# Designs tried in a protein design run: peptides against a protein of PDB entry 7RZF. Part 118

Target 1, 358 residues: chain A of PDB entry 7RZF
Amino acid sequence: PFQEEHLKQLYKIVPIKDIRNLYVTFPIPDLQKYYKSNPGHYLGHLIGHEGPGSLLSELKSKGWVNTLVGGQKEGARGFMFFIINVDLTEEGLLHVEDIILHMFQYIQKLRAEGPQEWVFQECKDLNAVAFRFKDKERPRGYTSKIAGILHYYPLEEVLTAEYLLEEFRPDLIEMVLDKLRPENVRVAIVSKSFEGKTDRTEEWYGTQYKQEAIPDEVIKKWQNADLNGKFKLPTKNEFIPTNFEILPLEKEATPYPALIKDTAMSKLWFKQDDKFFLPKACLNFEFFSPFAYVDPLHCNMAYLYLELLKDSLNEYAYAAELAGLSYDLQNTIYGMYLSVKGYNDKQPILLKKIIEKM
Target 2, 358 residues: chain A of PDB entry 7RZF as posed
Amino acid sequence: PFQEEHLKQLYKIVPIKDIRNLYVTFPIPDLQKYYKSNPGHYLGHLIGHEGPGSLLSELKSKGWVNTLVGGQKEGARGFMFFIINVDLTEEGLLHVEDIILHMFQYIQKLRAEGPQEWVFQELKDLNAVAFRFKDKERPRGYTSKIAGILHYYPLEEVLTAEYLLEEFRPDLIEMVLDKLRPENVRVAIVSKSFEGKTDRTEEWYGTQYKQEAIPDEVIKKWQNADLNGKFKLPTKNEFIPTNFEILPLEKEATPYPALIKDTAMSKLWFKQDDKFFLPKANLNFEFFSPFAYVDPLHSNMAYLYLELLKDSLNEYAYAAELAGLSYDLQNTIYGMYLSVKGYNDKQPILLKKIIEKM

## One batch from the design tools (peptide; made by RFdiffusion4, then SolubleMPNN)

Design b2_p15_8_s1 (from b2_p15_8, 7 letters changed)
Fold by OpenDDE base, seed 2:
Order: sequence, then structure tokens, then C-alpha cells
Structure b2_p15_8_s1 (fold): chain B 358 residues (1-358), chain A 15 residues (1-15)
Amino acid sequence: as target 1 above (358 residues)
Amino acid sequence: MLPKPSYSEEVEAVL
């Protein structure tokens, strides 16, 4: 485990690739024995959330961060790390101290709200769906993975332990949150802008870096992180499937789409799945407009309309994606194409939200 | 499944 001398450190790292990354790392206890509750996954779900009132939403609104990932990583024997990793913009590279302040404000919000059993239940349900409908892994990769995890889990649980949550443990969530403090932080900033400003070279890769102590004033600034009223817990994910019923194949099922509705204003084709037998559907809509491609002005207006529509749907996109739903919107020479894909149970909810924004 | 945070090999070698 890291000693106090290894904490409150800043690393400025020169990458080979032209990338700008920030890693905010906390040493945490070994959570492996708590896999049934997985408090690090609960916190990673909230800290890495992309919905309204999330950490990423605020940092993205400021133009400082493109992407954010939060969660636990394996360490050495007897400890783990909790890592918040962000992709930095050029502007975000100038605001690293304020980005980390916002991280601590979000963590303070999680402490103030306390552990939420409904959020644990969503994580449990999402992981159960992912386990039930996971793609077939390559036998060699799967065998090697199982052989690796046999060191950590009972033989009877080895297939399920990485996916199935069983126990809500608010005490363990609070214990991990108590480790996510400024006094325990290790910060790495990765940018080519540090070229020629480093004083150390790493032995294995020749990576150029500088190590500095984080000033006590900066640590105190982060320790005094207040509640930012822009941060909110996510709303319940209404897209999580609960019905996985597969209807029997119809006797008249055709290997190609059949025309089931033909009207002056609409045609509808349907094909039942005869191959995959998954509780998934693909809804495709082609909208025809005589104005969409009549001239360059209308073409640009139709493009702008779709970009604005996509932007207006961003509030739902992440929650839908987590639940295994996706949508696509494209301009066509005849108008617009909409596709909704994934688990069929909650597709009507996503489709309704799309149509309400159109 | 949520993406797990990982270091690049370069970052992991420094930290």
C-alpha cells in the first residue's frame, strides 16, 4: 500500500501519442471479497454517469472534458485503486485544478445524498441483463479469463461473480467514499505540452515525466469543496428491460419482410426473428418529405434540424445505451431515416421520446 | 457493462 509520501503527488507525463488525459487516483482497500455488493461498481456508475446533473455533463458544458470514466482497478496484493479518468480538451488542460475541484464537489454530493438502494438495484438489473445476453466469447479467451478468476471466486460462483450483484451494502459504499479524499489523491496529467519540462525518465518505456508534490493550499481547496447545486443524482433509468419474453414463431413467418400495412401515407413491413431468438427488435422508419432535398438551402436546413434533434435527445441517449437501446438519425435524399435498436421491451418509451422532440 | 478505468502502459509505468 502507498505510504503518506506517495499521496498528494502530481505527475506530468509526456505521451508518445498526441493525447490529453487526466487520471485522478485514490488507493482503496481490496474490495474483491465484497464482489457480491461491488461498492466500487456502484460509485463508478454514478461518478461515470453521463446524464443531466452528472460530473461529465458539467465538465463538458465548460468545454474542459470530452469523456469521463470512473471505477475500480486492481492494484497489488491487499489494495485497489479508484480512478477517475478524463479526456481533456486544450482548455481543460489549463483548468485541471478546477476539474478536480468539481470531482470532489460531486463526491461530496454522493456523501450528502447517501447510498441509494434503487441505484444498486439498477446496477444489479443492468448486470443481470448483460450476463444473460452476453455474446459468445472465443473459447481460448473465455478459458483464460475463467482460469484467471478462479483465484478470486468459489468454483460454483466463477461464471456469475463478475456480473451478478446480490447484496446492498451501504456501509461499504460509505467506506469507499471515505477513501475518495484530497489527502489520498495521486494525479497524473498526460500531455505533449510537458515536452522539455520533465526531469525524470521511466526505465521500462523511456517515458519522460516530472513528479511534484501538490501544494497544501490546493489540497485544502479540494478539502473545502462545497455542494455544487448543478450536481444531481441521475433519475431512474426507464429503459431497463424487465420483459424478456420471446413470442413463438408464427406459422406464416416468411424469411423476408412481409407488407402488413399499405396505405396512401404509410407502408409497414414486418419480419419475425427466425435466427437469433433474442428479446430484441430493430425499428426502422423512413420519412419522406418533398422539401428535404429540393435545393441546397433545404438540404442544409434538414441537416441542421437533425443535428438539433440529436442534441435535444442527449438527455436520454446515455440511459438508453446503458439499457442496451440505441437510436440513429440520418438525412436521406428523400427525407429522414430513424432507427431504434436493442431490447424490445422499452423501445416504445424511447420512440415516444424521439417523436416528442421532433 | 461500464468501461473499467485503465492506465495506458506509459502511465502505469510512471505511477
Scores: peptide ipSAE 0.156, ipTM 0.836, DockQ to the pose 0.638
Fold by OpenDDE base, seed 5:
Structure b2_p15_8_s1 (fold): chain B 358 residues (1-358), chain A 15 residues (1-15)
Amino acid sequence: as target 1 above (358 residues)
Amino acid sequence: MLPKPSYSEEVEAVL
């Protein structure tokens, strides 16, 4: 376990690659025995959320961060870490203290709202979907993985333990949140801008770094993190599939798309899945406009329209992605192309959201 | 499933 001397430390690390990363790390108890509730996954889901009112959305709005990942990692000797990792912009590298302040403001928001059973249920449902429709792993790798995890899980649970949540444990969520404090932080900043400013070399890789104690004034600033009114819990993910029924193959099913609707304004082609037998669909729409490429002005307006449309749909993009839905919007020489892919159950909801923004 | 946070090998060796 880290002693006090190992906490409140800042590491400035020189990478080989031209990357800018921030790692905010918290030592936490070993949560392996709590795999049925997985409180670190619950917190990682919220802290790593990309929707409106998320930590990432605010940090992106500042121009400081491109990407954010939050969650638990295994540690040595029966402890774990909770890590918040961000990809830093050049500007974000100058605002690391304020980025970490926003992290603590978001964590304070999670404390103020308390554990949400509906969020746990969404995590449970998402993980159940991921388990049920998991791609086939390479047999050798899979067998070796299963053999490794037999040390941690009962034999009857070894296939499911990494995916299936069973128990809502608000007490364990609060216990982990209580470890996500400034007094328990280890910070690593990775940037080539520290080249020639380091005083240590790591023995294994020769990584150049500097270690500093975080000033008590900075720790106190983070301890006094208030509620930032920009942070909100995510809304319920309306895209999570619940119906996985696979319709029987029709007797007249064609091996190619068949024209099932032909009108003056639309043609509809359909092909039933005859190969995969998954509760998934691909909806592809080609929109034709005589104005799309009539002149450079209309072409530029069509591009601008699609960019604005994409921006207006960003609020749904992450929730859809989590639920195994995706959409794509492209300009074509004839107009625009829309694709909606993934689990078929909630595709009508996503399609409706897209159409309402068009 | 959210990606598990990972250190680069360089960061993991320093921390």
Scores: peptide ipSAE 0.170, ipTM 0.839, DockQ to the pose 0.633
Fold by OpenDDE base, seed 3:
Structure b2_p15_8_s1 (fold): chain B 358 residues (1-358), chain A 15 residues (1-15)
Amino acid sequence: as target 1 above (358 residues)
Amino acid sequence: MLPKPSYSEEVEAVL
C-alpha cells in the first residue's frame, strides 16, 4: 500500500511517442472478492460515461479532453487502483488542475445522488449480453486466461464471474467512492512538453520524469469541489436489447438479397441470415438526391448537413454503442448513406431517433 | 465492455 508520502504526488513524464495523457489514480482496497457486485465497474461506467451531462461531455465542451476512461486496475497483491485516464488537448495540458477539479465535482455528484439500482441493472444487462454473444476466444488464450482466474473464482463461476453481475451492493459503491478523494490522489501527466524539464530518469525504461508534491492549496480546491449543475446522471439506455429471438429461416430464403419492395420512391432488398444465426441486423439506406452533387455549393451544403446531423445524434451514439448498436452516415456522389447495425431488437428506436433529427 | 484503464509501460515504470 502507498504510504502518505506517495499520495498527493504529481509526476510529469516525457513519453517516447507524441502523446498527451493525464492519469488520475486512487489506491483502493482489493475488490476481487466483490466480483458479484463489481462496484468498480459501476463507478467506471458512470465516470467513463460519454452521454449528456457526463464528465467527458463537459471536458470536451471546454476543449480540454478528447477521450476519457474510468475504472479499476489490478495492483499488487491486496490492493487495486481506480484510474481516470484522459487524452489531453494542447489546451487541456494547461488546465490539468481544472480538469481534476471537474473530476472531483463529478465524483461529488455521484455521492450526492447515491448508488442507483437502475444503473446497476443496466450494467448487469449489458454484461449479460456481452457474455451471451462474446466471440469465441482462441482456445490457447482462453485456457490460459481461465487457468489464471481459477485462483480467484469458484470453478462453477469461473466462466461467468467476469461478466455476470448478481448483487447490488450500494455499501461497496459508497466505500469505493469514499476512496476517490484528493488526499488519496496520484497524478501523472504525460507530455513531450516536459522534455528538458525533468530531473529524474526511471531505471528500467530510461523514462525521464519529474516528481512534485501537489500543493496543499490545490488539494484544498479539489476537496472543496462543489456540485457542478452541468453534471447529470445518464438517462436510461433505451437501446439495451431484451429480445434475442432468432426468426426461423424462411423456406424461400435466397442466398442473395431479394427485391421485396419496388416503388417509384423506394426499393427494398432483403436477405435473411443463413450463416451466423444471431439476433442482429444490418439496415442500409441509400438516399438519392439530384441536388447532392450538382455543384460545389450543394456538395458543401450536403457535407455540412451530415456533420450537423451527426452532431445532433451524439447524445444517442454512446448509449447505442454500449448496447451493441452502431450507425454510420456518409455523403455519396448521389446523396447520403445511412447504416444501422447491431442487435435487431432496438434498431427501430435508433432509426426513429435518426429520422427525427433528419 | 468498457475499456479497462491501463498505464503505458513508461507510466507504469514511474508510478
Scores: peptide ipSAE 0.172, ipTM 0.837, DockQ to the pose 0.647
Fold by OpenDDE base, seed 4:
Formats: sequence, structure tokens, C-alpha cells
Structure b2_p15_8_s1 (fold): chain B 358 residues (1-358), chain A 15 residues (1-15)
Amino acid sequence: as target 1 above (358 residues)
Amino acid sequence: MLPKPSYSEEVEAVL
């Protein structure tokens, strides 16, 4: 376990690659015995959320961060880490203290709202879907993975333990949140901008770094992180599939798309899945507009329209992706292409959201 | 499944 001397430390690290990363790390208890509730996954889901009112959304809006990952990592014997990792912009590298302040404001929001059973249920459902529809792994890789996890789980649970959540434990969520405090922080900033500004070299990789104590004033600033009114819990994920029924093959199932509707305004082709037998569909829409490519002005307007449409749909993109849905919007020489892919159950919901923004 | 946070090997060696 880290002693007090290992906490409130800042590491400035020179990478080999031209990368800018921030790691905000908290020592936490070993949560392995709590795999059925997985409080670190619950917190990772919220802290790593990409929807409106998320930590990432605010940090992206400031131009400081490109990506964010939150969750637990294994440590040495008897402890773990909770890590918030962000990819920094050049501007974000100048605002690391304020980025971390926003992290603590979001964590404070999570404390104020308390543990939400519905969020746990969504995590449970998402993991159950991921388990149920897990692709067939390569036998060698799978065997090695299973052999590794046999050290942590009973033999009867080894296949499911990484995926199946069973127990909502608000007490454990609060216990982990209580470790996510400025007094327990270890910060690593990774940037080539620290080249020639380091005083230590790591033995194994020759990584150049500097270690500094985080000033008490900065720790106190983070300890006094107020509730930021921009931070909100995510809304319920409407896209999580609940129906996995596979419809029987039609008697007249063609090997190619069949024209099933022909009207003055629309043609519809349908091909039933005869190969994968998954509760998934791919909806493709081609919109024809005689105005889309009539001249360069209309072409640019059609481009701008789709960019604005994509931006307006970004609020749903992450929730859809988590639920195994995706959409794509492209300009075509005839107008516009829309695709909606993934689990068929909630595709109508996503399609409706897209149409409401068009 | 959410991506698990990981250190790069370089960062893990320093921390």
C-alpha cells in the first residue's frame, strides 16, 4: 500500500511517442472480492461517460481533452487503483490543475447524488448483453485468458465473473468514492514538453521523469471543489436492447435483397439474415435530392447540413454505442446516406431521434 | 464493456 509520502505526488514524464496524457490515480482497496457488485465499474461508467453533462463533455467543450477513460486497475497485492486517464490537447496541457478540479467537481456531484440503482442496472444489462453476444475468441488466447482468471474466480464462475453483475452495493460505491479525494491523488502528466526538464531516469525503460509534491494550495483547491452545475448524471440509456428474439426465416427468403416496397417516393429492399442468426439489423437509407449536387453552393450546404446534424446527434452517439448501436451519415452525389446498425430492438428509437433532428 | 484504464509501460514503470 502507498504510504502518505507516495500521495499528493506529481510525475512529469517524457514519452518516446508524441503523446499528451494525464493520469489521475487513486489508491483503493482490493475490490476483487466484490466482483459481483463491481463498484469500480459503476464509478468508471459514470466518470468515463461521454454524454451531455459528463466530465468528458465539459473538458471537450473547453478544448482541453480529446478522450477520457475512468475505472479500476489492478495494483500490487491487497490494493487497486482507480484511474482517470485523459488524452490532453496542447491547450489542456496548460490547464491540468483545472482539468483535475473538474474531475473532483464531477466526483463531488456523484457524492451529492448518491449511488443510483438504475445506473447499476444499466451496467448489469450492458454487461449481460456483452456476455451473451461475445464473439468466439481464438482458442489459444481464450485458454490463456481463462487460465489467468482462474486465480481470481471459482471455476464455476470463471466464464461469467468478468461480465455478470449480481449485487447492487451502494455502500461499496460510497467506499470507493471516499478514496477519490485530493489527499489520495497521484498525478502523472505525460508530454514531450518535459524533455530537458526532468531530473530522474527510470531504470527499466530509461524513461525520463520528474517527481514533485503537489502544492498544499492546489490540494486545498481540489478539496474545495464545488458542485459544478454543468455536471449531470447521464439520462437512462434508451438504446439498451431487451428483446433478443430472432425471427424465423421467411419461406421466400432470397439470397439477395428483395424489393418489398415500391412507391413514387420510396423503394425498400429487404434481406433477412440467413448466416449470423443475431438479433441485429442494418438499416440503410439513401435519400435522393435533386438539389444536393446541382451546384457547388448546394453541395457545400448539404455538407454543412450533415455536419450540423452529426453534431446535434452527438448526445446520443455514446449511449447508442454502449448499447451496441451505431449510426452513420454521409453525403452522396445524389443526396444523403444514413445507416443504423446493431441490435434491432432499439433501432427504431435511434432512428426516431435521428429523424427528429433532421 | 468500458475500456479499462491502463498505464503505458513507461508510465507504469515510473509510478
Scores: peptide ipSAE 0.182, ipTM 0.845, DockQ to the pose 0.606

Design b2_p15_8_s2 (from b2_p15_8, 8 letters changed)
Fold by OpenDDE base, seed 2:
Structure b2_p15_8_s2 (fold): chain B 358 residues (1-358), chain A 15 residues (1-15)
Amino acid sequence: as target 1 above (358 residues)
Amino acid sequence: MLKKPSYSEEVEAVL
């Protein structure tokens, strides 16, 4: 485990690639023995959330961050890390202290709300879906993975332990949250803007870096992180599938789409799945408009309309993606194309939300 | 995003 001398450190790192990244790292206890409750996954789900009132939503609204990842990483024996990693904008690189303040404000919000059993249940359900419908891995990769995890899990649980949550442990969630404090932080900033401003070279890769102690005033600023009223827990994910029934193949099922509705205003083709046997569907809609491509102005208006429509759907996009649903919206020479794909159970909910924004 | 955070090799070597 890191000693106190290794905490409250700032690393300025020069990358080979033109990237701007921030890593906010906390040493945490080894959570491997708690895999059935996986408190680090619960916290990673909330801290890494992309919905309204999330950490990413606020940091993105300020133009400071493009992407955010939160979760646990394995360390050496007897400890792990909890890491919050963000992709920084050029402006975000100037506001790193304030970005980290917002991280601590969000963590303080999680402490104030306490552990939520319904959030654990969503994580459990999402992981159960991911396990149940996991694609067949290549045998060599799978065998090597299983051989690696046999050191950590009982033989009877080795196939399920990475996916199946069994126990809600609010005490362990609070224990991990208690480690996510400014006094325990290690910060790394990765940017080419540090070129020629470093004083150390790493031995293995020749990476140029500077190490600095974080000032006590900055640590105190983060320790005094108040509740930011913009941060909210996510709403329940309405897109999580619960029905996985596969209907029997119809006797009249054709290997190609059959025209099942023909009207003056609409044609509908249907093909039952005869190959995959998954509780998934693809809904494809082509909308025809005589105005969509009549001239360059209408073409640009149709493009702008779709960009605005996509933006108005951003509040649902992440929750749908987590639940294994996706949508796509494209301009066509005849109008617009909409596709909804993934688990069939909640597709009508997503489709309704799309139509309500059109 | 719910992904396991990974350091780049460069960051992992420094930290």
Scores: peptide ipSAE 0.194, ipTM 0.870, DockQ to the pose 0.630
Fold by OpenDDE base, seed 5:
Structure b2_p15_8_s2 (fold): chain B 358 residues (1-358), chain A 15 residues (1-15)
Amino acid sequence: as target 1 above (358 residues)
Amino acid sequence: MLKKPSYSEEVEAVL
């Protein structure tokens, strides 16, 4: 267990690779026995969220962070870690204290809103989908994994325990949030900019680092993190599939796409899935415009239009991705291409959102 | 993103 002397520490680490990373780590209790509620997954979902009003959205808007990961990591026996990891920009490397302030402001927002049962239900539903439609693992690797986790779960639950949430435990969510405090923080900054500024070498890998105590003034600044009005809980994910019905194969099902609609303005090809039998579809749209490639000005306008369209859709991109939906927008020599892929149930919702922004 | 956070080997050795 980390003693008080191991908390409020800053590590400046020199990487072999040219990377800039920040790790904000909190010691937490062992949550393994609470796998049915998984409060660390709930918090990781919110802290790691990428939608409007998320921690990542604000840190990206500042130009400080490219990516963010939040969640629990296993520690040694009897404890875990909660980690917030970000990929830093060059500018973000200069603003690490302010990045961590924003993390504590977001955590304070989660405390102020309290545990949300609907967010737990979304996590439950997403994990159930992931379990039901997971890819086939390599039998040898899978057997070894199952043998390893038999120490943690009942035999009847060993196949499901890592995926299926069953119990909403707001008390455990609050308990973990109470560990996400500045007084419990361990910070690691990874950057080549620390080369020649280190005073220690790690014994196992020869990693050069410097360890410093975080100043009490900085800890106090983070303890006094206010409610930043830019932070909001995510909206309900409208893209989570609920219908997984697989329609029977039509008697006239062709092994190739058949033309099912032919009009002056549109052609439609359809192929039923005859191989995978998944509740998934691929919608592909090619739009033809006589103006797309008529001259360099129109080409640039068509490019800018799609970049603006993509940017206007960013609010849905992450929620769609979580729900196993994706879209792609590309310029073509004839106009544009749109693809929508994933679970078929909510594809009409995503397609409608795309069309409303077009 | 919701991922299992992982340290790089270099960070895991220091922390």
Scores: peptide ipSAE 0.219, ipTM 0.878, DockQ to the pose 0.637
Fold by OpenDDE base, seed 1:
Structure b2_p15_8_s2 (fold): chain B 358 residues (1-358), chain A 15 residues (1-15)
Amino acid sequence: as target 1 above (358 residues)
Amino acid sequence: MLKKPSYSEEVEAVL
């Protein structure tokens, strides 16, 4: 257990690799017994969200952060950690205090909105999909994993416990959220810029670091984190599949794509899945334009168009990815290529969003 | 991203 002397600490760490990372760590109670509600997953989902009004979206808009991860980590016996980890830009390294202020503003937004049952239901549905359609793990790795988790779960639940959400527990969400306070923070900044500015060496790896107390003024600044109107809860994920029906293999099913539509403006090939029997599809579109590569200017304009199109779709990309959908957009010497892959049920929704931005 | 946060070995050794 971290004593009070281990809280409100700043660690400046020199990495071997040229990396810039920030770790904001909170000691939390052991949540293992609450696996059916998994309040740490609920909070990790929201804090680690990448959609509009997310913590990451604001920190990216400032040029301070590239990536963000939030969630629980196992700790010592009877303790866990909640960690917010960000990849820092060079500018973000200068704004660590303000980055952490934004983290506390987002956490304060979560307190003000309170626990949302619909968000829990989305986490439940996403985990149920992930469980149902998980790839076959290598038997030896899987058995070793199961043997490890048998210490934490009943034998009858051991196969499902990591994925099964059953109980909405707003009280436990609030309990964990109440631990995410400035008075409980441990901050680690990882950067080569601390080389020659450290006073300690770690015993096991020889890692050079400096430990400092976070000033009470900075702690108070974070404690007084106002509601930032840029932070919003995510919208409902429209891409979560609900229909998993597998259509029977047609008698005329071909081992190769068959031409099912031929017109002056379009050709359509179709192949039914005869191998995997998953509620998944791959939609591939090739668009032909005589103007796409006629000269260097048109080539650059076609490139810029696809980059702008990708940027305009960023608001959907994360929600689609969470729901097991992906898209790809590429320039081709004849025009452009679009691919949509994943669960078939919501592919038409994602495809419509792409076409509406084109 | 919904990833389990992990420390690098260097960070885990210091913290």
Scores: peptide ipSAE 0.223, ipTM 0.880, DockQ to the pose 0.659
Fold by OpenDDE base, seed 3:
Structure b2_p15_8_s2 (fold): chain B 358 residues (1-358), chain A 15 residues (1-15)
Amino acid sequence: as target 1 above (358 residues)
Amino acid sequence: MLKKPSYSEEVEAVL
């Protein structure tokens, strides 16, 4: 466990690669015994959320952050870390204190709302889907992984323990939230902009760094993080599949796409899956417009239209991705291409959202 | 995708 001297520290690190990263790290208790409730996953889901009113959405709106990851990391025996990691813009590198303030404002919002059983249920359902439809791991890698986790889980649970949530434990969520405080923070900033501004060299990799104490004024600013009215809990994920029925193979099923609809304005091809037998579909739409490629102006207008359409769909993109749905929108020389892929159950919902924005 | 947060090797060596 880190001693008090290792808390409230700022590390400025020079990377070999041209990267800008911020790591905000909190020492937390060992949560391994709480795998059935997995409070660190619940918090990682919310803090790492990418939807409207999320931490990432606000930090992106400021132009400070490109990506955000939140969650638990294993430490040495008997402790873990909770880490919030962001990819920084050049502007975000100048606003690290304010980025961390927004992190504490979001954490304060989670404290004010309290643990939500419906969010736990979504995490449970998402993990159950991921477990049920996980790809076959390479037998050697899988056996070595299982042998490693047999030290932590009962034999009967070893296959499921990483995926299946069983118990809603609001007390454990609050316990972890109580560790996510400014007094427990370790901050690492990774940027080439610190080159020639470091005073230490790490022994093993030769990594150049500077260690500084975070000023008490800055810690106090983060301790007094108010509720930011821009932060909201995510809405319920409407894209989580609940029906996994696989329709029987039709007697007249063709090994290639068959034309099932031919009209003056539309052609429809269909191929049933004869190989994978998954409750998944691929919907591909090609839209033809005689105007799409007439001249450079129309090409640019068609490009801008798709960028605006993608931006208008960003509110659904993350929730769909979590639920194992994806969409793609591309310009073509003939017009536009739309693809919707993933679990078939909620594809009509995503497709409707896309069409309503078109 | 909920990626598990990981340090780079350089960050893990310093922290």
Scores: peptide ipSAE 0.227, ipTM 0.877, DockQ to the pose 0.725

